# Peptides against a protein of PDB entry 5HDT: the designs that were tried, part 131

Target 1, 163 residues: chain A of PDB entry 5HDT
Amino acid sequence: MVVKTFMDMDQDSEEEKELYLNLALHLASDFFLKHPDKDVRLLVACCLADIFRIYAPEAPYTSPDKLKDIFMFITRQLKGLEDTKSPQFNRYFYLLENIAWVKSYNICFELEDSNEIFTQLYRTLFSVINNGHNQKVHMHMVDLMSSIICEGDTVSQELLDTV
Target 2, 163 residues: chain A of PDB entry 5HDT as posed
Amino acid sequence: MVVKTFMDMDQDSEEEKELYLNLALHLASDFFLKHPDKDVRLLVACCLADIFRIYAPEAPHTSPDKLKDIFMFITRQLKGLEDTKSPQFNRYFYLLENIAWVKSYNICFELEDSNEIFTQLYRTLFSVINNGHNQKVHMHMVDLMSSIICEGDTVSQELLDTV

## One batch from the design tools (peptide; made by RFdiffusion4, then SolubleMPNN)

Design b2_p25_7_s1 (from b2_p25_7, 11 letters changed)
Fold by OpenDDE base, seed 5:
Structure b2_p25_7_s1 (fold): chain B 163 residues (1-163), chain A 25 residues (1-25)
Amino acid sequence: as target 1 above (163 residues)
Amino acid sequence: SFRAMTEEEKEELKKRRKEQEERIA
């Protein structure tokens, strides 16, 4: 029910955005981020991606520590992109497509630990990319990484070593 | 930068929504 609510929500529906803001905040709690069920964690990641989409260009989460936790969590879920034959692959694709279009990770530039987040993202994407992925998947992966490089004022040596 | 989706992107996302709804219904 929660997944459908945010998935169907229009970013221009101000009344709905206000109504469900509290629910959005709860989805970033440890209860959901550390849920033992892998499928539940994927759904949570998709919801979080939708929340960023809906509230763009404003970040609904303002705590630097919470933002770091969220993006590290999303990065871990992206590992599921490796198995293109998985029944859950379409949801992993949904996650990738959303965060690439919205450029959600670019919120991390204001975080002190941005280099750590970007490094983990790049390592994850390069670890899962394979010839089984169609061109759309490849495009979103490249767009996600390129946007971060292009918008960053400086790129750390560690990040350069990862690329 | 962190940005709102374009109308073209919203239309494509609507297609994805339908696929997800069919799967979980």
Scores: peptide ipSAE 0.293, ipTM 0.801, DockQ to the pose 0.621
Fold by OpenDDE base, seed 2:
Structure b2_p25_7_s1 (fold): chain B 163 residues (1-163), chain A 25 residues (1-25)
Amino acid sequence: as target 1 above (163 residues)
Amino acid sequence: SFRAMTEEEKEELKKRRKEQEERIA
């Protein structure tokens, strides 16, 4: 129910956005971010991506520490893009597509640890990217990375070393 | 920047959502 609710929600549905705000906040709890089931974590990541989409351009999460945890969590899930034959690949694609379109990671520029987040993102993407991915996957990966570079004023040496 | 989706992107997402819904249950 929760996954479907956020997946189907429109960003212009103000009443629904207000109604499900508390649920959105709970999805970012340690209980879900550290859930032992990998499939559950993927679903949580997709929901979180949808939450950013729905509430754009304002995130419902106000804590910098929580935002860091969320994006580090999402980054870890993106490792699943490596296996294109996985039954869950379409959900990983959904996650990638969503965060690329919404430019969700650009929220991280407001965080003190933005460089750490971006570094981990780039390392993850370059670790999973391969010639087996179709053009759309590559496009979204490039769009995701380039949007961060374009908006950032400076790039850390560590990040440059990963590119 | 962090942005709302365009209408075209929303339509594409709806298509993707149908594919995801088939795998939820």
Scores: peptide ipSAE 0.299, ipTM 0.805, DockQ to the pose 0.596
Fold by OpenDDE base, seed 1:
Structure b2_p25_7_s1 (fold): chain B 163 residues (1-163), chain A 25 residues (1-25)
Amino acid sequence: as target 1 above (163 residues)
Amino acid sequence: SFRAMTEEEKEELKKRRKEQEERIA
Protein backbone atom coordinates (compact mmCIF):
# COMPACT_ATOMS: atom_id res chain seq x y z
CA MET B 1 0.00 0.00 0.00
CA VAL B 2 2.54 2.58 1.14
CA VAL B 3 5.22 1.49 -1.33
CA LYS B 4 2.81 1.62 -4.26
CA THR B 5 1.62 5.07 -3.25
CA PHE B 6 5.07 6.63 -3.42
CA MET B 7 6.18 4.67 -6.48
CA ASP B 8 3.22 5.97 -8.48
CA MET B 9 3.37 9.54 -7.19
CA ASP B 10 4.51 12.36 -9.46
CA GLN B 11 6.96 14.86 -8.02
CA ASP B 12 4.97 17.69 -9.65
CA SER B 13 1.83 16.92 -7.64
CA GLU B 14 2.15 19.40 -4.77
CA GLU B 15 -1.19 18.52 -3.21
CA GLU B 16 -0.32 14.83 -2.95
CA LYS B 17 3.17 15.61 -1.61
CA GLU B 18 1.65 17.59 1.23
CA LEU B 19 -0.93 14.91 1.93
CA TYR B 20 1.61 12.10 2.31
CA LEU B 21 4.37 14.01 4.08
CA ASN B 22 3.55 12.46 7.45
CA LEU B 23 3.49 9.01 5.90
CA ALA B 24 6.95 9.63 4.44
CA LEU B 25 8.22 10.49 7.91
CA HIS B 26 6.80 7.30 9.42
CA LEU B 27 8.52 5.13 6.81
CA ALA B 28 11.87 6.14 8.29
CA SER B 29 10.92 4.81 11.73
CA ASP B 30 12.89 2.06 13.48
CA PHE B 31 9.98 -0.30 12.91
CA PHE B 32 10.62 -0.27 9.16
CA LEU B 33 14.40 0.16 9.17
CA LYS B 34 14.81 -2.82 11.52
CA HIS B 35 12.10 -4.98 10.00
CA PRO B 36 13.01 -8.70 10.26
CA ASP B 37 11.92 -9.51 6.68
CA LYS B 38 14.60 -8.91 4.04
CA ASP B 39 12.05 -8.35 1.27
CA VAL B 40 10.21 -5.80 3.37
CA ARG B 41 13.46 -3.94 4.03
CA LEU B 42 14.11 -3.80 0.28
CA LEU B 43 10.64 -2.38 -0.35
CA VAL B 44 11.21 0.18 2.40
CA ALA B 45 14.52 1.18 0.80
CA CYS B 46 12.85 1.61 -2.59
CA CYS B 47 10.10 3.67 -1.01
CA LEU B 48 12.63 5.88 0.77
CA ALA B 49 14.45 6.38 -2.53
CA ASP B 50 11.14 7.39 -4.12
CA ILE B 51 10.50 9.83 -1.28
CA PHE B 52 13.82 11.54 -2.01
CA ARG B 53 12.89 11.58 -5.71
CA ILE B 54 9.44 13.07 -5.10
CA TYR B 55 10.52 15.76 -2.66
CA ALA B 56 13.76 16.67 -4.45
CA PRO B 57 15.63 18.95 -4.26
CA GLU B 58 14.59 19.09 -0.60
CA ALA B 59 14.35 16.03 1.63
CA PRO B 60 11.38 15.86 4.02
CA TYR B 61 13.68 14.54 6.78
CA THR B 62 15.22 17.32 8.85
CA SER B 63 16.99 15.28 11.54
CA PRO B 64 20.68 14.60 10.80
CA ASP B 65 20.53 11.40 12.86
CA LYS B 66 17.53 10.17 10.92
CA LEU B 67 19.19 10.94 7.58
CA LYS B 68 22.27 9.01 8.68
CA ASP B 69 20.14 6.03 9.69
CA ILE B 70 18.33 6.09 6.35
CA PHE B 71 21.45 6.16 4.19
CA MET B 72 23.24 3.53 6.27
CA PHE B 73 20.10 1.43 5.88
CA ILE B 74 19.95 1.95 2.10
CA THR B 75 23.65 1.10 1.85
CA ARG B 76 23.07 -2.24 3.60
CA GLN B 77 20.30 -3.08 1.12
CA LEU B 78 22.58 -2.45 -1.87
CA LYS B 79 24.43 -5.66 -0.97
CA GLY B 80 21.55 -7.44 -2.70
CA LEU B 81 23.00 -6.36 -6.06
CA GLU B 82 25.54 -9.19 -5.76
CA ASP B 83 23.08 -11.86 -6.94
CA THR B 84 22.00 -10.98 -10.48
CA LYS B 85 19.82 -14.08 -10.69
CA SER B 86 17.72 -13.25 -7.63
CA PRO B 87 14.00 -12.68 -8.21
CA GLN B 88 14.44 -9.42 -6.30
CA PHE B 89 17.31 -8.15 -8.45
CA ASN B 90 15.04 -5.85 -10.45
CA ARG B 91 14.07 -4.06 -7.24
CA TYR B 92 17.71 -3.70 -6.23
CA PHE B 93 18.37 -2.27 -9.69
CA TYR B 94 15.46 0.12 -9.22
CA LEU B 95 16.97 1.27 -5.94
CA LEU B 96 20.41 1.81 -7.49
CA GLU B 97 19.04 3.61 -10.54
CA ASN B 98 16.89 5.93 -8.45
CA ILE B 99 19.57 7.02 -5.99
CA ALA B 100 22.07 7.48 -8.84
CA TRP B 101 19.72 9.65 -10.93
CA VAL B 102 18.52 11.75 -8.01
CA LYS B 103 22.00 11.93 -6.42
CA SER B 104 20.31 11.39 -3.08
CA TYR B 105 23.54 10.52 -1.21
CA ASN B 106 24.77 14.05 -1.87
CA ILE B 107 22.40 15.15 0.90
CA CYS B 108 24.90 13.52 3.27
CA PHE B 109 27.48 16.28 2.69
CA GLU B 110 25.55 18.28 5.27
CA LEU B 111 26.01 15.53 7.88
CA GLU B 112 28.92 15.33 10.33
CA ASP B 113 29.32 11.61 9.60
CA SER B 114 29.33 12.00 5.80
CA ASN B 115 32.73 10.31 5.39
CA GLU B 116 31.53 7.27 7.31
CA ILE B 117 28.45 7.01 5.11
CA PHE B 118 30.41 7.40 1.86
CA THR B 119 33.06 4.91 3.01
CA GLN B 120 30.43 2.29 3.74
CA LEU B 121 28.77 2.99 0.39
CA TYR B 122 32.03 2.54 -1.54
CA ARG B 123 32.94 -0.63 0.34
CA THR B 124 29.52 -2.06 -0.38
CA LEU B 125 29.57 -1.17 -4.08
CA PHE B 126 33.10 -2.52 -4.57
CA SER B 127 32.15 -5.74 -2.80
CA VAL B 128 29.22 -6.45 -5.14
CA ILE B 129 30.43 -5.03 -8.47
CA ASN B 130 31.50 -7.71 -10.96
CA ASN B 131 31.77 -8.46 -14.68
CA GLY B 132 28.37 -10.17 -14.61
CA HIS B 133 26.59 -6.86 -14.17
CA ASN B 134 25.31 -5.24 -17.35
CA GLN B 135 26.39 -1.82 -18.60
CA LYS B 136 23.47 0.00 -16.97
CA VAL B 137 24.34 -1.31 -13.50
CA HIS B 138 27.99 -0.33 -13.97
CA MET B 139 26.98 3.12 -15.19
CA HIS B 140 24.81 3.80 -12.16
CA MET B 141 27.49 2.59 -9.73
CA VAL B 142 30.13 4.75 -11.38
CA ASP B 143 27.79 7.76 -11.59
CA LEU B 144 26.93 7.41 -7.90
CA MET B 145 30.55 7.25 -6.74
CA SER B 146 31.83 9.89 -9.18
CA SER B 147 29.17 12.41 -8.19
CA ILE B 148 30.22 12.18 -4.55
CA ILE B 149 33.94 12.49 -5.34
CA CYS B 150 33.44 15.45 -7.67
CA GLU B 151 31.15 17.38 -5.34
CA GLY B 152 33.15 16.77 -2.16
CA ASP B 153 35.71 19.41 -1.19
CA THR B 154 37.46 17.22 1.37
CA VAL B 155 37.96 13.47 1.58
CA SER B 156 38.95 11.58 4.72
CA GLN B 157 41.90 9.21 4.79
CA GLU B 158 39.53 6.32 5.42
CA LEU B 159 37.57 7.14 2.27
CA LEU B 160 40.78 7.46 0.26
CA ASP B 161 41.83 4.00 1.45
CA THR B 162 38.67 2.52 -0.07
CA VAL B 163 39.27 4.09 -3.51
CA SER A 1 23.96 17.81 -6.26
CA PHE A 2 20.69 16.39 -5.00
CA ARG A 3 18.28 17.10 -7.85
CA ALA A 4 14.85 16.50 -9.31
CA MET A 5 14.63 14.07 -12.20
CA THR A 6 14.42 15.30 -15.79
CA GLU A 7 11.36 14.62 -17.92
CA GLU A 8 13.28 11.96 -19.82
CA GLU A 9 14.31 10.23 -16.59
CA LYS A 10 10.71 10.34 -15.33
CA GLU A 11 9.48 8.61 -18.45
CA GLU A 12 12.23 6.00 -18.28
CA LEU A 13 11.44 5.27 -14.63
CA LYS A 14 7.76 4.82 -15.46
CA LYS A 15 8.70 2.45 -18.25
CA ARG A 16 10.91 0.35 -15.98
CA ARG A 17 8.25 0.18 -13.28
CA LYS A 18 5.71 -1.09 -15.79
CA GLU A 19 8.16 -3.68 -17.07
CA GLN A 20 8.86 -4.87 -13.54
CA GLU A 21 5.17 -5.10 -12.70
CA GLU A 22 4.49 -7.10 -15.83
CA ARG A 23 7.35 -9.47 -15.03
CA ILE A 24 6.17 -10.29 -11.52
CA ALA A 25 2.45 -10.47 -12.47
Scores: peptide ipSAE 0.286, ipTM 0.796, DockQ to the pose 0.644
Fold by OpenDDE base, seed 4:
Structure b2_p25_7_s1 (fold): chain B 163 residues (1-163), chain A 25 residues (1-25)
Amino acid sequence: as target 1 above (163 residues)
Amino acid sequence: SFRAMTEEEKEELKKRRKEQEERIA
């Protein structure tokens, strides 16, 4: 129900955005980010991605630490893209497609630990990319990484070593 | 930068949403 709510919500639905703001904040709690069930974490990640989409260009999460936690969390979920035959692959694709189109990770440029986040993202993407992925998956991965590189003024040596 | 989706992207996403809902149902 929660997944469908945010998935179907339009960014121009101001009244709905206000109504579900508290729910959006609650979904970023440690309870959900550290949930032991992998499928639940994937659903949470998709919801968070939708929340960024809906509230763009301003995220409803104001805490830098919380934002870092969210993006590190999303990055960990992207590891699920490795298995193209997984029953949950389509949801992982949804997650990737969303964050690539919205350029959600670009919010991290305002964070002190942006380089750490981007480094982990790149490592994750390069670790999961394989010949089994179709052109759309590759495109979104490239779009996601290139957008960050193009917008960033500097990158850490660690990130350079990753690329 | 962090941005709202274009109308074209929204339509594509709506299509994906429908596909996801059908698989979840």
Scores: peptide ipSAE 0.252, ipTM 0.784, DockQ to the pose 0.660

Design b2_p25_7_s2 (from b2_p25_7, 10 letters changed)
Fold by OpenDDE base, seed 4:
Structure b2_p25_7_s2 (fold): chain B 163 residues (1-163), chain A 25 residues (1-25)
Amino acid sequence: as target 1 above (163 residues)
Amino acid sequence: MFRAFTEEEKKEYKERRKEQLERIE
């Protein structure tokens, strides 16, 4: 399965990284980002999160517009954290933990629309953060937001007002 | 920052990944 392939891949697996580069690029296409099935979109988001981990510090996506689409897409999936009783909650947890650990959103500082992306991320997190989550979920949410603030010499007043 | 993991970070991530797989599987 594609999800397991990227989940199992290490950052220093150079041969595998080259082999699956085209697949990584294909997963960021509108076909997958706009897929009508929410479970498929969640799997795509997890794969994209792993792709950022694997290819760090050089993401395979070079288009600023594509990067914006990807992070706005991932942000929308994080809404699924609101239902702790969902059968898919563990995958939403994986997505959250991964992006917090990798600090993948910090790529967005290179984008012109970084403030829009971060604002939407914070709004999304605050919309779900008070839904009876355990301490580990809260910790990852804080880690994710803190990593952006700590690196954010370019953080706008608009983002600060959102927090 | 967005960067490649150190050897220590790789070890830490692998342990966290094992924990996640146990929860999902």
Scores: peptide ipSAE 0.330, ipTM 0.837, DockQ to the pose 0.895; fails the geometry check
Fold by OpenDDE base, seed 2:
Structure b2_p25_7_s2 (fold): chain B 163 residues (1-163), chain A 25 residues (1-25)
Amino acid sequence: as target 1 above (163 residues)
Amino acid sequence: MFRAFTEEEKKEYKERRKEQLERIE
């Protein structure tokens, strides 16, 4: 399984990173980002999250538009965190934990449309956060949001209006 | 902030890896 391959890969596995670079690029194609199957999109999101982890500090995606598409895509998948009883919740949790730990969204600060991305992220997180989530889920959500605030120093008025 | 892990962070990731796999596999 592709998701397991990337999940098992270390950041200093240079030989493997080079070997799977083309696959990483292919996973960000519209074919996968716009795939009609929700479960496939979740797996793709997890792979993309791991790809950012593996290739840090240099994302293999060089196009600003592609990066925007990816993070908007990942943001949409985070809606799946709302249902804690879903059979796929553990994968959604993995996605959240990964992006919070790696701080992958911080790549977006270099993008022209960073405010749009962060606005959508915060809107999504606050839409799904609920008292049914355990402490770890809440912690990762807070870590993710606070990291962006801290690095950005200031928050746009648009983001403040959204939250 | 988007950076490669330190050796300690790599170790931490490996320690959590088993738990993560158990949750999603």
Scores: peptide ipSAE 0.329, ipTM 0.845, DockQ to the pose 0.845
Fold by OpenDDE base, seed 1:
Structure b2_p25_7_s2 (fold): chain B 163 residues (1-163), chain A 25 residues (1-25)
Amino acid sequence: as target 1 above (163 residues)
Amino acid sequence: MFRAFTEEEKKEYKERRKEQLERIE
């Protein structure tokens, strides 16, 4: 199982990282990002989150356009956090926790369209936040947004004020 | 910042990963 393989992989496992690099690249293809099955897209998002964790601080994706596509894709998946009673909620939580812990969105500061990505992220998070979420979910959401604000000297203050 | 984990963070992540695996497997 590809999902479990990346979940179990450590950052310091250099041999495995090299071995699965091509697989990591394939998972970011349009085939997977535009997969018709919602559950498959969630699994892909989790794998991508793990890939950022495993290869930190160097993402294996070299194309700025590809990175943008990936983070816009991940952002769309985070919408699934809105339903705390969903059978897939634990995977959505996994996705949120991982990206907050790794601070993977901070890669986007190097992208020309970073403001667009962060805007969509903030809008998505605020749209899904509800009283049904436990304290840990809220903490990860706040941590994710705060890390971007604190690091983002290039982030538009106008954009932050209007979000 | 987007960075590799410290040794302490690696330990913490492994603990959290175990918890996640228990919930999603």
Scores: peptide ipSAE 0.344, ipTM 0.849, DockQ to the pose 0.913
Fold by OpenDDE base, seed 5:
Structure b2_p25_7_s2 (fold): chain B 163 residues (1-163), chain A 25 residues (1-25)
Amino acid sequence: as target 1 above (163 residues)
Amino acid sequence: MFRAFTEEEKKEYKERRKEQLERIE
């Protein structure tokens, strides 16, 4: 399975990184980002998170528009964190954990629309965060938001109002 | 801080991955 393949791949696995590069690029296509199945979209998001981990510090996606699409897509998937009793919650947790650990959203600082992306991320996280989440979930959410604030020299007033 | 992992972080990831696979699969 594609999800397991990327999950098991190391950052220094150069042969595998080259072998699966085309697949990584294909997973960011509209076919997958706009897939009608919610579970498929979640799997795609997890794969994309692993792709950022594997290819760090050089994301294989070079188009600013594509990067924006990807992070807006991932942000939309994070809405699934709200229901801790969902059968797919563990996969949503995996997504959150990975993007927080890798600091993948920090790629967005190079994008012109970074403020839009970060604003949507913060709004999404604040909308789903609740006392039903365990300490690890809260920790990853805080780490994700804090890393953006710490690395960013300036943030928009809109983002500050969201925080 | 989008960066490659240190060797220690790589080891940590491998250990956590075992737990992750057990939860997802």
Scores: peptide ipSAE 0.334, ipTM 0.845, DockQ to the pose 0.875

Design b2_p25_7_s3 (from b2_p25_7, 9 letters changed)
Fold by OpenDDE base, seed 5:
Structure b2_p25_7_s3 (fold): chain B 163 residues (1-163), chain A 25 residues (1-25)
Amino acid sequence: as target 1 above (163 residues)
Amino acid sequence: MFRAFTEEEKEEYKKRREEAKKRIE
């Protein structure tokens, strides 16, 4: 399974990184980002999160528009964190933990539409955060949001107003 | 920061990954 392949891959796996680079690029296509199956989209999001981890500090996606599409896509998937009883919750948990720990959203600082991306991220996280989440989930959400605020040289007033 | 892991971070992530696998599988 593709999901497991990227999940088990490490950053120093140079031969594998080269071998699966084209697959990584294809996973960011509209076919997958706009896939009608919600479970497939979640798996795609997890793969993309792992791809950012594996290829750090250089994401394989060179198009700013593509990067925007990817992060807007991942942001939309995070809404699935709202249902803690879902069979897919642990997969959403994985997605959150990965992007928070890897700090993949920090790539967006180089994008023209970074403010839009971060705003949507914060709105999404605040919409799903609740007292039913365990401490680790809360921690990852806070880490994800705070790292963007702390590591950004400049943060728009609009973004700060959403916090 | 979004960067290559140190050796220590690699080991930590391996632990996180194993824990995640237990939850997902």
Scores: peptide ipSAE 0.612, ipTM 0.944, DockQ to the pose 0.921
Fold by OpenDDE base, seed 1:
Structure b2_p25_7_s3 (fold): chain B 163 residues (1-163), chain A 25 residues (1-25)
Amino acid sequence: as target 1 above (163 residues)
Amino acid sequence: MFRAFTEEEKEEYKKRREEAKKRIE
């Protein structure tokens, strides 16, 4: 299971990181990002989140366009946080916890379209946040949003209007 | 910041991962 392989891998697993690097690149292909199955897309998002964790502080994806596609993709998956009673909620929670803890979205500051990415992220988070979420979910959402505000030197007016 | 974990953070993440596994697997 690819999902479990990356979940169990640590940042200091240098030999494994080298072994699975090509697989990490393959998982970011349009085939997976545009997969018709919603559950598959969620698993892909979790793998991508773990890949950012494992290879930090360097992402294995060198193309700015690819990085944009990945983070826009992950952002779309976060919509699944709205349904707290879904069987997949725990997987969505894992995705949120991971990206908040790793601060993977901070990679986007180096992208030309960073404002678009952050705007979509904030819109998505505000659309799904509700009183049904437990305290940990709320903390991760706050951590994710605050880290971007704190580290961002320049923020678009659109993002400022959203926050 | 997007970063490699310190030794302390590695231990904390290990705990987080185990908790996540209990919820997911």
Scores: peptide ipSAE 0.629, ipTM 0.948, DockQ to the pose 0.899
Fold by OpenDDE base, seed 2:
Structure b2_p25_7_s3 (fold): chain B 163 residues (1-163), chain A 25 residues (1-25)
Amino acid sequence: as target 1 above (163 residues)
Amino acid sequence: MFRAFTEEEKEEYKKRREEAKKRIE
């Protein structure tokens, strides 16, 4: 499975990184980002999160528009955190933990529409955060949000209003 | 910051990954 391939891949796996680079690019295509199946989109999001981890600090996606699409896509998937009883919750947990720890959203600071991306991220997180989440989930959400606030040079008023 | 892991961070992530696998698989 492709998801497992990237999950098991390390940053120093140079041969594998080269081998799977084209696949990484293909996974960011509209076919996958706009896939009608919610579970498929979640798996794609996890792959993309791992791709950012693996290729850090250089994401293989060179188009700013593509990067925006990817992070808006990942943000939309995070809505799945709302149902802690879902069979896919642990996969959503993985997605959250990964992007929080890797700090992949920090790539967005270089994008023209960074404030839009961060605003949507915060809106999404606040929409799903609840007392039913365990402490680790809360911690990852806080880590993700605080990293962006602390490392960002400027924050839009809209984002400030969201926080 | 988004960056390559130090050796210590690599080991930590390996641990996290195994824990994640335990939850998912």
Scores: peptide ipSAE 0.595, ipTM 0.939, DockQ to the pose 0.912
Fold by OpenDDE base, seed 4:
Structure b2_p25_7_s3 (fold): chain B 163 residues (1-163), chain A 25 residues (1-25)
Amino acid sequence: as target 1 above (163 residues)
Amino acid sequence: MFRAFTEEEKEEYKKRREEAKKRIE
């Protein structure tokens, strides 16, 4: 229910954005980020991705530490893209498409540990990319990485060398 | 960049969302 609520919500849904703001904040709690069930974590990641979309350009999470935790969490979930035959693959695809389209990771440029976040993202994507992925999956992965490189003026040479 | 959608982008995203819903079902 919660997943569908945020999925169906648009950026101009001002009343709903206000109504579900506290829920959005609660979904970033350690209870959900460290939930023992991997399927629950995937759903949480999708909700968080939609929350970034809905509230753009101002994410409701104001703590730099919390933002880091969220993006490191989302990055970890992207490992699920490795199994193209998984029943949850289409949900992982949704997560990838969303963050690539919204360019939500670009908010990380304001974080002190942006290089760490981007490094982990790139390493994760390269670890899961395979020939079993269709062209659209590959395109989203490329779009996600390219947008960070092209729009970021704080990307270090060390990060580029790591990729 | 991380931004609010233009009207054109809103329309495009609505299409993407519907396609995603069909995939997830």
Scores: peptide ipSAE 0.624, ipTM 0.946, DockQ to the pose 0.902

Design b2_p25_7_s4 (from b2_p25_7, 10 letters changed)
Fold by OpenDDE base, seed 2:
Structure b2_p25_7_s4 (fold): chain B 163 residues (1-163), chain A 25 residues (1-25)
Amino acid sequence: as target 1 above (163 residues)
Amino acid sequence: MFRAFTEKEKEEYKKRRKEALERIE
């Protein structure tokens, strides 16, 4: 299973990182990002989150447009956090925990459309956050949003209105 | 900031990974 392969991989696994680099690039293709199956998209998002973790601080994706597509894609998957009773919730939980811990969205500061990405992220998080989420989920959401606000030099008015 | 983990952070993430696997599996 590809998801487990990346999940089990460490940052210092140089041989594995080299071996799976082409797979990492392939997973960011439109075939996967626009896959019609919601569960497949979630698995892809988790893989991408782990890829950012594994290859930090240098993501293997060099195209700014591709990076934007990836993070907009991951943001859309976070909508799945809304249903805490879903069988896939724990997978969404992992996605959230990963991106919060790794601070992968901070890559977006180098992108021209960073404010758009962050605005969509915040809108998505606030659309799914509720009192039914446990404390850890709330903490990850707060950590994710706080990191972006604290490290960002400028924030658009639209983002400020969202927060 | 987005960066490589220190050894301490690697160990912490291994712990988190284990916990995540227990939830998912």
Scores: peptide ipSAE 0.459, ipTM 0.911, DockQ to the pose 0.925
Fold by OpenDDE base, seed 1:
Structure b2_p25_7_s4 (fold): chain B 163 residues (1-163), chain A 25 residues (1-25)
Amino acid sequence: as target 1 above (163 residues)
Amino acid sequence: MFRAFTEKEKEEYKKRRKEALERIE
């Protein structure tokens, strides 16, 4: 299973990282990002999050447009955090924990449309955050948002209005 | 910052991954 393969892989697994590099690139294709199945899209998002973890500090995706598509895609998946009773909630939890811990969204500071990405992320997080989430979920959301604010030298007025 | 883990962070992530697997699988 591809999802488990990336989940089990460590950052210092150099031979495996080289072996699965082409697969990592393939998983970011429009075929997977626009897959009609919601559960498949969630699995793809988790794989992409793990790919950023494994290849840190260098993402294997070199195209700014592709990186934008990926992070906009991941942001859309985070909407699934709203339903805490969903069978897929724990996988959404994993997605959130991963991106918060790895600080993968910080790659977006190098993108021309970083403000758009961060604005959508904040809007999404504030739309799903509620008192029903446990302490760890809240902690990850705070860590994710704080990291972007702390490292962002310039923030658009639109993003400031959402904070 | 987006970076490779230190040895301590690698160990911490192993714990996090274990906990995640217990929740998901």
Scores: peptide ipSAE 0.477, ipTM 0.916, DockQ to the pose 0.901
Fold by OpenDDE base, seed 5:
Structure b2_p25_7_s4 (fold): chain B 163 residues (1-163), chain A 25 residues (1-25)
Amino acid sequence: as target 1 above (163 residues)
Amino acid sequence: MFRAFTEKEKEEYKKRRKEALERIE
């Protein structure tokens, strides 16, 4: 299982990182990002989150357009956090925890469309945040949003209006 | 920040990963 392979991989696994680099690149293709199956898209998002973790601080994706596609894709998946009773909720939980702790979205500061990405992220998170989420989920959501605000040199007025 | 983990952070992540797997599986 590809998902478990990346989940189990560590940042210092240099030989494995080299071996699976091409797979990491393929997982960001339109075939996977636009896959018709919602569960497959969630698994892809988790893999991408792990890929950012594993290859940090050097993301394997060099195209700004591709990076934008990836983060917009991940953002769309986070909407699945709204249903805490879903059998897939724990995978959405994993996705959130990963990107929050790794601070993957901070890569977007180098992108021209960073404001669009962050705005969509914040809108999505505020859309799904509710009192039914446990403390850890809330913490990850806050950490994710706060890290972007605190580590960014400048934040657009549009983003500030969203918060 | 988006960076490589320290050894301490690596150990913490392994713990988190284990907990995540217990929830997912």
Scores: peptide ipSAE 0.480, ipTM 0.916, DockQ to the pose 0.935
Fold by OpenDDE base, seed 4:
Structure b2_p25_7_s4 (fold): chain B 163 residues (1-163), chain A 25 residues (1-25)
Amino acid sequence: as target 1 above (163 residues)
Amino acid sequence: MFRAFTEKEKEEYKKRRKEALERIE
């Protein structure tokens, strides 16, 4: 299972990182980002989150357009956090925890459309956050949003107004 | 900051990963 492979991989696994680099690049293709199966998209998102973790601080994706596509894609998957009773909720939880801990969205500060990405992220998080989420989910959501605000020096006032 | 983990952070993440696996499985 590809998802398990990346999930189990550590940042210092240099040989494995080299071995699976092409797969990492392939997982960011439109074939996977636009895959018709929602569950597949979730697994892809988790893989991408792990890929950012594994290859930090250098993402293997060099194209700004590709990076934008990836983070917009991940943002869309976070909508799945809304249904806490879903069988896939724990997978969505993993996705959230990963990106919050790794701070992978901070890569977006180097992108021209960073404000768009962050705006969509915040809107998505606020759309799914509810009192049914446990404390850890809330914590990760807050950590994710606050990290971007606190560490970013290019956050627009417009973005702040939407928060 | 998006960066490589320190040794302590690696250990922390391994714990988180283990917990995540337990939830997913």
Scores: peptide ipSAE 0.474, ipTM 0.914, DockQ to the pose 0.937

